# Peptides against a protein of PDB entry 2FGR, part 40

Target 1, 331 residues: chain A of PDB entry 2FGR
Amino acid sequence: SSVTLFGIVDTNVAYVNKDAAGDSRYGLGTSGASTSRLGLRGTEDLGGGLKAGFWLEGEIFGDDGNASGFNFKRRSTVSLSGNFGEVRLGRDLVPTSQKLTSYDLFSATGIGPFMGFRNWAAGQGADDNGIRANNLISYYTPNFGGFNAGFGYAFDEKQTIGTADSVGRYIGGYVAYDNGPLSASLGLAQQKTAVGGLATDRDEITLGASYNFGVAKLSGLLQQTKFKRDIGGDIKTNSYMLGASAPVGGVGEVKLQYALYDQKAIDSKAHQITLGYVHNLSKRTALYGNLAFLKNKDASTLGLQAKGVYAGGVQAGESQTGVQVGIRHAF

## One batch from the design tools (peptide; aimed at target 1 T4 R284)

Design b2_p18_6_s3 (made by RFdiffusion4, then SolubleMPNN; from b2_p18_6, 12 letters changed)
Fold by OpenDDE base, seed 2:
Structure b2_p18_6_s3 (fold): chain B 331 residues (1-331), chain A 18 residues (1-18)
Amino acid sequence: as target 1 above (331 residues)
Amino acid sequence: SEELLELLLEELLKELAE
C-alpha cells in the first residue's frame, strides 16, 4: 500500500465594493481559483482487479492558518474499486454535485462560480447547499462507450431539527455521456432538511453540458432547486449558466461565465458575470485574477463569495463588484 | 423558453417525488 500527501494552497488579495451596509471590503482571501486543501490518499491492490482506497481531505485557510481548526470535511472515504466501478463509504461530494459542478468553468470556487448549489431557503441542515453529505454511500460506474453514472444515499441517523426527524437523508444520482469533446449530464437529488424547524424536502434537478472545440470550450448548466415546505409555500430557484474558456499562449487560460438566478419565492433575479484568467508559472504554480459583477434585482440580496474577506449578502436590489488576484500552488 | 424549461423541470421533479 502507498500513501500520498497532497494539497493546494490558494491565497489571494480580494476586494468587493459593497457589503450589507454598502461599504467596501478588502483583504487577504482564500481559495480563489481552487479550494485550498490538505489531503492523504492511498490505494491497495487486493488482486483480481480489486483495489481498496482511502481519501482524507480537509480545507486549508491560508489567511488565518486554520484558526477554526482542521478536519476532513471535504472528504473522508474508504472505497473498493474494480471493473464494476467504485463504491465509497464516508463523507464526500454527493454524486450530483461531483458531476454537475464539473461544468462550472470556475470549479465551484471563488467569486466566479455557478452558485446554484446553494441553501436557498435558510435550511437548517449542515449540507443544505447540496454539495456534500455525511453518512454517505456512493457508487460510480465505469465509463462504457461514453456512458457513466453515479448514485448516492446518505443516512439521516434520526437527526432531528425542530419537528423534522430525517434531516440529512440524501438520495440522488446522475447519468452522463462523456466522449471526446462532448460531455452531458442529468442529475437528480432529494435531501431531507428543516426550515423554521419544520420538515422540508430539498429537490434538485440539474442538466449540464460542455463541448471542447479545441480553440475554446463552451459549458452550460440548467438547474432547479425547490425547498418544499409544509407551511409557507415552496422556495424555488431556477439557475442558468453559460461559460466559455480558451487557452492563451500555451501558458494561460481565459474564462468568461454568465449566470442567472431566478428566485421565484421573492420574484427576484440576480445576474452574475465573471471574467477570469489563470497564468501557469509551472505545472504546480499559477497566478490568477478574477473580476465578477453581480446584479441583484428587486428583493435579491446575493453576494459574491470572496472567502476570507466577505461572503455575505448585499442590500436588496444592489449590485456588487468583486476582484481576486492570487497565487495557487499545488503539491 | 424559460417558461418551457421551468415546466419541464417541475414535471421531472414531480415524477421524482412519486
Scores: peptide ipSAE 0.018, ipTM 0.553, DockQ to the pose 0.010
OpenDDE base, seeds 1, 3, 4, 5: peptide ipSAE 0.008, 0.008, 0.006, 0.016; ipTM 0.466, 0.547, 0.457, 0.562; seed 3 fails the geometry check

Design b2_p18_6_s4 (made by RFdiffusion4, then SolubleMPNN; from b2_p18_6, 11 letters changed)
Fold by OpenDDE base, seed 2:
Parts: structure tokens; sequence; C-alpha cells
Structure b2_p18_6_s4 (fold): chain B 331 residues (1-331), chain A 18 residues (1-18)
């Protein structure tokens, strides 16, 4: 058996020009380029190509030293793997988010990421952003000539909120083609939750693709989320993303990403554009900067996610500009 | 530092508004 201790400490200075009151916020934030984490993982060779594995990972908040505590909510899995692929038991990224967030050039972190994986409807479930699930069983296939897939099911364990009796149930999966410079994936998921104490289905469809031209990479996402409510009508959001990245001088990477969030329930759009730069000082240490602009139209109140500084919304129809400059260190 | 961050933010906002 092998055990590896690993982690990332990512801390930044962040600024946003508007909060919900129209005031600026600034300070020391976390997880601007990568989510700060501490983890333990290991594998055991069981012979015959079969392996057991474990993975325990929690988020680190470098700005306050984890004042709210430490847990393994990022991942807490035991696994079996072999020629058949991998089965995981425990809290993890759901298969859809694990695959489809890989097309986000900002890796679902900081002020620049694709924000489509969101609780769009004030869902009362703990994971109504569609990113992770408790009580999860996942299966991932091997790669067969480029083709691969992942599937997951999370037990609700009779969790109730109001009159909703299956909160936390997840079923979903993806199919993908990963070969050379091309990656493409389709993900489908349904999660049971509650909105206003009433049973609600969160349906998600996501298409992602990327192509690496060597000198630059293009990436895109198309997503629809729909919170199906029995009362009050459906809350639907169409999210779009297009991004490009390129290496700079052998030690740097520049990223540009645009996203559009068409929030149908409020007939309002939000536009996000982010410029990012990462400068590698070593294999383990990087400096980074992110510049993000979020334009809300009409009733939209979206805010940039400057974790540790300000991650709330803004006034309806207001724009927000954010900056993060930080250090990422991996160990 | 706040002033620098503000200036960067303002420049980005202006560039995005054009």
Amino acid sequence: as target 1 above (331 residues)
Amino acid sequence: LEELLRLLAEELAEAAAE
C-alpha cells in the first residue's frame, strides 16, 4: 500500500468594485487559480490488475486558517480499479461535473470560471450546484480508442425538506471522446432537491468540447439547467462559454474566456469576460493574475466569486469588475 | 495596493464597455 500526502495552497489579494450595496470589497482571498486543498490518497495492488484506492481531500482556507473547520467534503472515496475501469464509493465530484468542468479554462475556480454549475433557483439542497454529491457511487470506464464514460448515483437516504422526500438523490453520467488534440463530451444529470419546501428536479444537460492547436487551445461549453417546480414554474438557465488559452514564453499561460448566462425565469442575461495569466516559477509554484468583468442585464444580480473577499451578488442590472493576484503552491 | 487594484479594475471595466 502507498499513501501520499498532497495539497495546494492558493492565496491572493482580491478586489471587486461592487458588492450588494454598491461598495468595493478587497482583501486576502483564497483559491484564485486552483482550489486550496489538503489530501491523502493511496493505492493497494491486489494482484491480477485489481487495485484498491482511497482519496480524502478537504478545502484549505489560507486567509483564516480554516476557522470554520476542516473536512473531507471535496472527496472522501474508496475505490476499486482495474481493466474494467474504476468504481468509487463516497462523496466526490459527480461524473457530469468531473468531466464537463474540465473544459473550463479556469478550472471552476476563482473569479473567471464558468459559473453554469450553479444553484439557479434557491434550491435548499446542499449540493444544488450540481458539482458534488453525498452518498455517491460512481463508475468510470477505461478509454477505448478515445471513447470513455462515467456514471453516478447518489442515495437520498430519505432526506426531507418541507414536503420533498428524496432530496440529494442524483443520477447522471457523461459520454466522451478524448483523442489527441480533441476532447468532446455530453453530460446528463438529474438531482432531487427542494425549492420553497417543495419537491424540485434539477435537470442538467451539458455539452463540452476543446481542441488543442499546439499554439493555442480553444474550449467551449453549452449548458442548460432546469429546476422543475410543481408550483411557480420552471427555472431555466442557458449557459454558454467560449475560451482560448496559449502558452507564453515557455513559462506562462494566458487565458481568455467569455460566458453568457441566459436566465429565462427572470428574462435576464449576464455576460462574463475574464483575462487570466499564470506565470510558473517552478513546477510547484506559480504567480497568477485574473481580471474579470461581469455585466448583469435587467434583473440579473450575479457576482464574481472572489472567495474569501466577496462572493455575493450585486444590485440588479449592475456590472462588477474583479481582480485577483496571487500565489499558488502545490506540494 | 487598493488603489492599484482599483485602477486595474477600472481599466478592465472601460475596456469591456467599449
Scores: peptide ipSAE 0.043, ipTM 0.651, DockQ to the pose 0.012
OpenDDE base, seeds 1, 3, 4, 5: peptide ipSAE 0.036, 0.007, 0.006, 0.005; ipTM 0.547, 0.465, 0.399, 0.387

Design b2_p18_7 (made by RFdiffusion4)
Pose (drawn by RFdiffusion4):
Structure b2_p18_7 (pose): chain A 331 residues (1-331), chain P 18 residues (1-18)
Amino acid sequence: as target 1 above (331 residues)
Amino acid sequence: SAFSDFVNDLLSKFEVDY
C-alpha cells in the first residue's frame, strides 16, 4: 500500500508567426513536452491480489497560477483491480483516447501532437474532443499473451441541449496487442452531442501502431471522426499521422511527426510537420524545444496549440510556424 | 480508534514522487 503526491510543471516560451488576424504572438506558455499537472493517487492492498485505488489529478497553468481555479478534471477516479483487470469510476480519459494517444510522439500536448481528438464540428458537449468524459465507468483487461482491451460507458444523465436529450453519453472501447516493442490498437467510440442545437452522434474509429527498434521508434495513427446529425448531414474528418523518434547521445531524444487532416465538410486539407528535441538533465528534469509548420489549404483555418500563448485559428489557407522552448520538471 | 490507526498507517506510507 502507498499514497503519492505528484506532478509536473512544464513552462515554456513560445511564438507563432500568425494569429487569426495575421499578427505574430509570443509569450510564456505551458505544457510543451508533458501536460503540467498536480495529483494524488494511492493503492491499497486488500489481500488475495485485490487492490483499491484512487487518483485525483488536475492541470497546472504555471504562467498564470491557475487563475481560473484548480480542479481535478484530468482524472478523479476510484478503482478496484485484481487478476480480473481493473474497474474505474469517475472522470478520466475514455479508453479509446487513453490507449490511442499513446501513439503520439509529442504526448498529445504542445504544438507538435496529433490533432485528431478535437471538436471538428463545434459540438456543444463538454468533451466533444473525445478525450475525457464525465460520469465514466471503465473496465481494463489484463494483458494475456500481448492481448489487451478496454471498455467504457459514460452516463448522459439526461443532459439536454436542443433536440439532444442524452448529451455526453459515451460508449467505446479498444482491442490491442502489446508485447513490449510492438504495439497496435483499434478503438471505436460513439458520443451523443448536439450541433447548433440539433442531436448529433460523434462516431470515431482509430487505428494506431508502433514498433520500437531501440535505436528508433516508428509510430502512426489513422482516425475517422464523423459528427452525424440525426436529421441528416455530417461533418467528417480523416486524420493521419506518422512519426519517428530516436535517442541521441544518451540524455537526448529527437522526434519528427507528420500529420494530415482531411476536413471533408469544407473540402480542405491541412498538413503539419513537427520537429522536437528533449534534453534530459535528470530523470525528472528536461529542457525541450518544438518547431512546427502547419499548412492549411483552401478553407482550412487550423492553428498550432501553443498553450498559454495562442491556440486559436489562422486565416483560411494560411501557413503557420510555431516554436516552444521550455523546461519540464516532474515531482 | 481503528480508523485513526488506519489513517496513521497511510500517512507513514505517504510520499512525494512521480

Design b2_p18_7_s1 (made by RFdiffusion4, then SolubleMPNN; from b2_p18_7, 13 letters changed)
Fold by OpenDDE base, seed 4:
Structure b2_p18_7_s1 (fold): chain B 331 residues (1-331), chain A 18 residues (1-18)
Amino acid sequence: as target 1 above (331 residues)
Amino acid sequence: SALAARLAALLARLRVAA
């Protein structure tokens, strides 16, 4: 049996040139290169190739010392694993997000990440961004000659919001091919939620791929989210991402990522472009900088996620520029 | 394709400049 304490403290100075009032925001932010976290994990060999595991992980906010408290909402799982793969019980990344966010070169955090995994419709469910779920059972296959898959089901536990039943129910999975420099995945998910107190299905389809050329990596995502409402029509967003990364000087990595969010319900697009650099001072410590530009068109109000400084929207049709410069330390 | 090529070219330039 083993127990490991682990974590990341990632804190930055961040700036955005516009908030919802058109004013600049700046200060100390968190999680610019990696989500800051504290966790415990362990495994027990049960013999016969079977292992038990646990994983408890919460987010750390280094700017305020977790003033809002600490929890294990990042992951709280018990698992069995073996030649059959892994079964997990408890709150975790849903299989679709776990796999498909791996194509995001900005690690699903800071001002640069792919923002497609979002609550596009003011869904009233706790996890309507499609990232995690409560009451989750997940299964992950081994890798079979490159082929792998993951499946998940989250119980709604008869949660209701307004007239909506089954809120928080998730069903989803992915199929993937991971072999050498190539990764490709297709994910499908449905989550039951509510919008305006009415039953809504959050449907998601995501295609991801990456190729590592050694000198550079290319990565891409194609996603459609649909909040299917009984009344008012579907809220559909098509999200596209293309990114590239390359090692610099043996100790650095440069990243460039573009995303387009075509918000069909408001006939409005947002364009995100992010340049990032990570400089490894050691295996555990890095300096980083991110520069992001978000251009909203028409009725789009998307904001960059400068966690700890400003993560709200902007005025319709406004552009936002964000900067983060920080330290990441892993232990 | 064209965007990927532009990104690759930009990354290549950044690698030479860094």
Scores: peptide ipSAE 0.007, ipTM 0.327, DockQ to the pose 0.012
OpenDDE base, seeds 1, 2, 3, 5: peptide ipSAE 0.000, 0.000, 0.000, 0.006; ipTM 0.309, 0.327, 0.329, 0.338; seed 1 fails the geometry check

Design b2_p18_7_s2 (made by RFdiffusion4, then SolubleMPNN; from b2_p18_7, 16 letters changed)
Fold by OpenDDE base, seed 1:
Structure b2_p18_7_s2 (fold): chain B 331 residues (1-331), chain A 18 residues (1-18)
Amino acid sequence: as target 1 above (331 residues)
Amino acid sequence: DEAARRLAELLARLRIAS
């Protein structure tokens, strides 16, 4: 049996040229290249190829020293694994987000990531972004000649909001093919939530693919998120992403990613373009820079996620430019 | 204290990830 302490401290200087009032924001931000985290994990060999495991992980906010406290909301699982795969019990990434965010070249954090995994409808559930769930049971298969899958179910435990019941229930999974330079996945998920105190289903379908050409990697995502309200029209968003990355000089990586968010309920689009560079000073320490442009059209109010500086929206139809320059250290 | 002993044993197995 072993217990491992691990983490990442990622802190940056960040700037965005517009907030909700049209003013610039700048300061010290967090998690620009990777989410800052502190974790404990361990395994026990039970013999016969069976292992027990635990994983406890929380987010670190280096700018304020976790002034709002520390928790294990990133992951708090116990697991069994073996030839059958892995079963996890506890709060975690839902299987769909765990697999499909892997195609995001910006690691689902900072000002450059794919923002499709979002609460598009002012859902009142805590995890209506489709990323994590409480009360989760998940199962991951082994890789069978490239084919693999993951499935999850989260209990609602009769949670209610307004007249909505079953809030927090998740059911979802993915199928994937991972072989050599190729990865491709299809994910499906449904969450029960509430909007305006009324029962709402959050349905999500996501396709992802990547190919590593050696000299460069291409990655793409196609996603539809639909909040199906009992009363009122559906709130649907189609999100698209295409990205490329390439190694630079053996010590760096350059990344370019484009995303389109077609917000059907407000008939409005947002375009995101991000250029990123990571410079490895060592295996554990890197410098990085991100430059992002977000163009909102019509009624769109999306904002770049400069965590620790400004992560709110902008005025309808306004564009936003963001910059992050920081240090990432892993231990 | 059994809890303290168990914690000490856990800490003895703790390592920093490389």
Scores: peptide ipSAE 0.013, ipTM 0.419, DockQ to the pose 0.558
OpenDDE base, seeds 2, 3, 4, 5: peptide ipSAE 0.000, 0.009, 0.000, 0.006; ipTM 0.334, 0.422, 0.417, 0.327

Design b2_p18_7_s3 (made by RFdiffusion4, then SolubleMPNN; from b2_p18_7, 15 letters changed)
Fold by OpenDDE base, seed 1:
Structure b2_p18_7_s3 (fold): chain B 331 residues (1-331), chain A 18 residues (1-18)
Amino acid sequence: as target 1 above (331 residues)
Amino acid sequence: DAAAARAAALAAVARVAA
């Protein structure tokens, strides 16, 4: 049989001017423009328009050589596909994150991405950021005149934390319209988790849209995440993003993205602005630079995600500046 | 992250015989 091996190695020099102590951090980081990965995939034609597929993908950490080991936690699916669409079994992006993060111009990685898909409430579930799930079954429709959808359910398998008995259960999906330069999507999801050992529902609603003008692309996200706790009231965050990208000649892309995170439980806002540039040396190799500024107000302690260097918070009300300069290579 | 969908467009494919 034939198996496709694929991957990305993305490594950078990163700097942030403040950590939780107010000190600068710098070093070699990973995944600044794209998440570094190693994957295996394949398809089998079963005839009659039916195909079997598999996909195994893990994250690569080029700074330490995967010192904590390698796994297929990015995706580990078997699938059937055809004119009916695609059914997937196994750990993957949940349908909501798979679709709605596509509007993030920074590809959900590095110091510049939309950070709305987050564990806002110290949820004790492994995937309380709303990005992936274990034990997932998902279905994706074909595109019908622009209209498409995806649905998913993840089994909790009777996982318990404290008094919570359904930890890791996911239900969610999206509806979308994708036609030519226009994309628009609405996603809804609920995850069962625990906060402080108590049952908590993580509810998420996300609206995304983009339009490609050829000379530039505009993209936006509106999200509400709500951790509904049995005790202590809801932890609600409204997140907003607006971004633009443009090709620079035949070799580059410039990106500018703004995000606002309105953290209702602490009555505090954070503002993120990121400028990025990608320079293609070839179809497979690029240089990139990101410059991000994060302004926390009041009790907000958000930090930029300089993976491999510093991804923690800052002191309440502090601002953080981050820089990444790196190489991305695809194979 | 959704970078998986974008990686398919970026990846040069090496075929491994299984």
Scores: peptide ipSAE 0.005, ipTM 0.348, DockQ to the pose 0.137
OpenDDE base, seeds 2, 3, 4, 5: peptide ipSAE 0.000, 0.000, 0.000, 0.000; ipTM 0.340, 0.305, 0.319, 0.297

Design b2_p18_7_s4 (made by RFdiffusion4, then SolubleMPNN; from b2_p18_7, 13 letters changed)
Fold by OpenDDE base, seed 4:
Structure b2_p18_7_s4 (fold): chain B 331 residues (1-331), chain A 18 residues (1-18)
Amino acid sequence: as target 1 above (331 residues)
Amino acid sequence: SAAAARLAALLARLRVAA
């Protein structure tokens, strides 16, 4: 058996030119290039090609020293793996987010990531962003000639909010083809939640693809998220992303990503453009900079996620510019 | 797409310039 302590401390100076009041925010933020984390993981060989595993991972907030405490909300799993793949029990990324966020060139963190995995409808469930689930059972296949899949089910445990039952129930999965420079995936998920105390289904469909040309990588996402409400109509968002990255000078990476969020319920669009650069000082330490521009149109109020500085919305129809400059260290 | 090609060309130029 082995136990590995691992982590990332990623801390930045961040600036956004507008908050909800129209004022600038600046300070020390976290997780600009990678989510800061502390984790424990291990494996035990059980023989016959069977392995047991555990994974405990929590987020680190380097700006305040985890003033709100530490937990294993990122992942807290026990697993069995072998030639059949891997079964996991416990809180984790849901299979759909685990696979489909891999096409986000900004690693689902900082001011540049694809923000489609979001609670678009003021859902009252704890994980209505479709990223993680409590009480999750997941299964991941091996890779069969490029083809792979993942499936998950999260128990609601009779959680209720208002008149909504089954809150927190998740069912979802993906199919994928990963072979050489090509990756492509289709994900489907449904999560039961509540909006305004009423039962709501969060349906998600996501298509992702990437191709590594060696000199550059292209990546894309197409997503529809629909909060199906019994009363008040559906809250639908179509999200689109196209990104490219390229290695620079053998020690750096430049990233450019565009996303469009077409928020149908408010007939409003938001456009996000992010330029990022990572400079590797070593295998474990990097400097990085992100520059993001978010243009809200009409009733859209989306804000860039400058974690630790400002992650709230802006006024309707306002544009926001964000900057992060930071250090990432992995151990 | 033409957009992807333009982006790849831009990234290639940035890679050479850096």
Scores: peptide ipSAE 0.006, ipTM 0.315, DockQ to the pose 0.012
OpenDDE base, seeds 1, 2, 3, 5: peptide ipSAE 0.000, 0.000, 0.000, 0.006; ipTM 0.332, 0.337, 0.299, 0.360

Design b2_p18_8 (made by RFdiffusion4)
Pose (drawn by RFdiffusion4):
Structure b2_p18_8 (pose): chain A 331 residues (1-331), chain P 18 residues (1-18)
Amino acid sequence: as target 1 above (331 residues)
Amino acid sequence: STSFNFGADPDEIYAYNV
């Protein structure tokens, strides 16, 4: 049995060459290599292989001292685990995002990550990016011979927005194979939401795979996200990503990731290339740099996510360049 | 017995994304 207080402070200087008005922005931001966080967790051995766990974790914003207030919105769970796997109750990553985001070489943070888990349709739910859910129960199987799965159900509790009386409901899961060097997963999920006050399903299918050769790792993601309005109409986005990472000179790591976002509702594509470097001063402390180029075509207005500096959109069809340089310290 | 720890293994921390 044990109890652990832990966290990460990841703070950076960051710059984007344009915002929604076309002006550059620079400043002190956060979470470029790993999401800054503070948390408590524990595991209690109940005997017979059965364990009880808890986990409370919230995001840290070092640039402004969590000016909007600290919370445990990253994860707030209690759990039982054993030879049967693990059951968790509470807000957390949903199984689909917990497993599939592991294929993103930029740890789903900073200016370089895969942007597929986002609110493409301006859905009105609390978590229309498909990442986390309130009122979540999840089951995770053991890994037998490489095979493993996860399932989750989040209750809507009759949250009502317009014609949607089940906003926030999540049903989803994944199947996967993980043997160390090779990993592959297929995730499927549906959330209930509303767009402009009209009931809408958020359907998501995601495939991810990676192989770690030791000298380098190749990883990729494919995703279709469809917001399907009950009365008709849909906003569909296909997202693609391929990336590679390699250790450099013991202590160093280089990463490169290319992504494409095909936004069918506006018949427009955006392409992104991101180069990253991590230099470890210790197992706990790293300096890092990220350089990203995002090209929007036609009506696309996507922007790089320089958290704490600028994470908004850009003018239609504009290209945007971003940089982050910072320090990550885990404790 | 139950032990208290300040800090945790970084690889474990990093494994929880987003």

Design b2_p18_8_s1 (made by RFdiffusion4, then SolubleMPNN; from b2_p18_8, 9 letters changed)
Fold by OpenDDE base, seed 4:
Structure b2_p18_8_s1 (fold): chain B 331 residues (1-331), chain A 18 residues (1-18)
Amino acid sequence: as target 1 above (331 residues)
Amino acid sequence: STSFYLGEDPEELDSFRV
């Protein structure tokens, strides 16, 4: 059997030129290139090709030393794996987010990531961004000639908010083709939540694809998120992303990513463009910089996610510019 | 017996984890 202690400490200096009051914010932030984390994982060979596993991982906030505490909300799973694939029990990335966020060239963190995995409707559930779930059972297939899939179900355990009685229930999965330079996936999910104390379904469909040309990688996402409300009509967002990355001089990587968030319920769009650079000082340590521009149109109030500095919205129709410069260290 | 390891494998860092 084995146990591995691992982690990432990613801390940056961050700036955004506008908050909800129109004022600038700046300071020390976290997780600009990768989410800072501390984890324990391990495996036990049970014989016959069967293995047991565990994974415990929590977020690290280097700016304040985890003043709010530490938990394993990133992942807390026990698993069995073998020729049949892997079954996981416990809080984790839901299968759809686990697969489809992999097409985000900014690793679903900092000011540059695809922000489609979001609570678009003031959902009252804890995980209404569609990223993780409590009480989750997941199954992941092996890769068969490129084809693979993942499925998950999370129990609501009769969690109630207002009149909603199934909050936190998740069902979803993906099918994918991963072969050499090509990756392509389709994900479908439904999560039960509440909006305004009323039962609401968060339906999500996501298409992702990437191709690695060696000299550059292209990646794309197409997503529809729909909060289906019994009263008040549906809240639908169509999100689009296109990104490119390229190695630089054998020690760096440049990234450029564009995203469009078409928020149908408010008939408003937001445009995000981010330029990033990572400079590897070693296999474990990197310097990085991100420059992001977010243009809100009409009633859109989206803000860049400068974690630890400012992650709130802006005034309707306002644009926001963000910068992060930091150090990522993996251990 | 249990084997104990310290540190993420740099090769595993190339794997995407949100």
Scores: peptide ipSAE 0.304, ipTM 0.865, DockQ to the pose 0.702
OpenDDE base, seeds 1, 2, 3, 5: peptide ipSAE 0.283, 0.277, 0.299, 0.284; ipTM 0.859, 0.840, 0.861, 0.861; seed 2 fails the geometry check

Design b2_p18_8_s2 (made by RFdiffusion4, then SolubleMPNN; from b2_p18_8, 8 letters changed)
Fold by OpenDDE base, seed 2:
Structure b2_p18_8_s2 (fold): chain B 331 residues (1-331), chain A 18 residues (1-18)
Amino acid sequence: as target 1 above (331 residues)
Amino acid sequence: GTEFYLGEDPDEIDARRV
């Protein structure tokens, strides 16, 4: 059997030119290129091609030394794997987010990522962004000539919020084709939650694809999220992303990504464009910089996610510029 | 017995994102 201690410390200096009051914010932020983390994982060979595994991982906040504490909310799983694939028990990325966030060239972190995996409706559930779930059972297939899939179910355990009594139930999965330079995936999920104390279904459909041309990579996402409320009508968002990345000089990578968030319930759009650069000082240490622009139209109030500095919204129809410059160290 | 290792695989740094 084996146990591995691992982690990432990613800390940056960040700036946004507008908060909810129209004032600038700046300081030391976290997780600009990769989410900072500390983890333990291990495996045991059980013979006959069967393996047991465990994974415990929590987020690190380098700016304040984890003042809010440490937990294993990133992942806390036990698993069995073999020729049949892998079954996981415990809190984890749900299969849909695990696969479909892989097309985000900004690694679903910092000020540049695709923000479609979001709580668009003031959902009261703990994981209404559709990223992780408690009480989760997941299954991942092997890769069959490129084809692969993942499925998950999370128990609600009769969690109640207001009159909603199935909060936290998740069912979802993806199908994918990963072969050479091509990746493509379709994900479907439904999560039970509450909005305003009333039962709400969060439905999600996501299509992703990428192609590596060697000299550059292109990636795209199409997503619809719909919070189906019994009262007040549906809250629907259509999100689109297109990105490109290219290696630079053998030690760096430049990234450019655009996203559009069409927020139907408020008939308002937001446009995000981000330029990023990563400079590898070693296999484990990198410098990085991100420059992001977020343009809100009409009633849209989205803000860039400068974690540790400012991750709130802006005034309706306002634009925001963000910068992150930081160090990522993996151990 | 249990073998102990230290360090993330550098090739997997960005594999697990959110």
Scores: peptide ipSAE 0.390, ipTM 0.921, DockQ to the pose 0.794
OpenDDE base, seeds 1, 3, 4, 5: peptide ipSAE 0.379, 0.374, 0.387, 0.384; ipTM 0.917, 0.909, 0.919, 0.921; seeds 1, 5 fail the geometry check

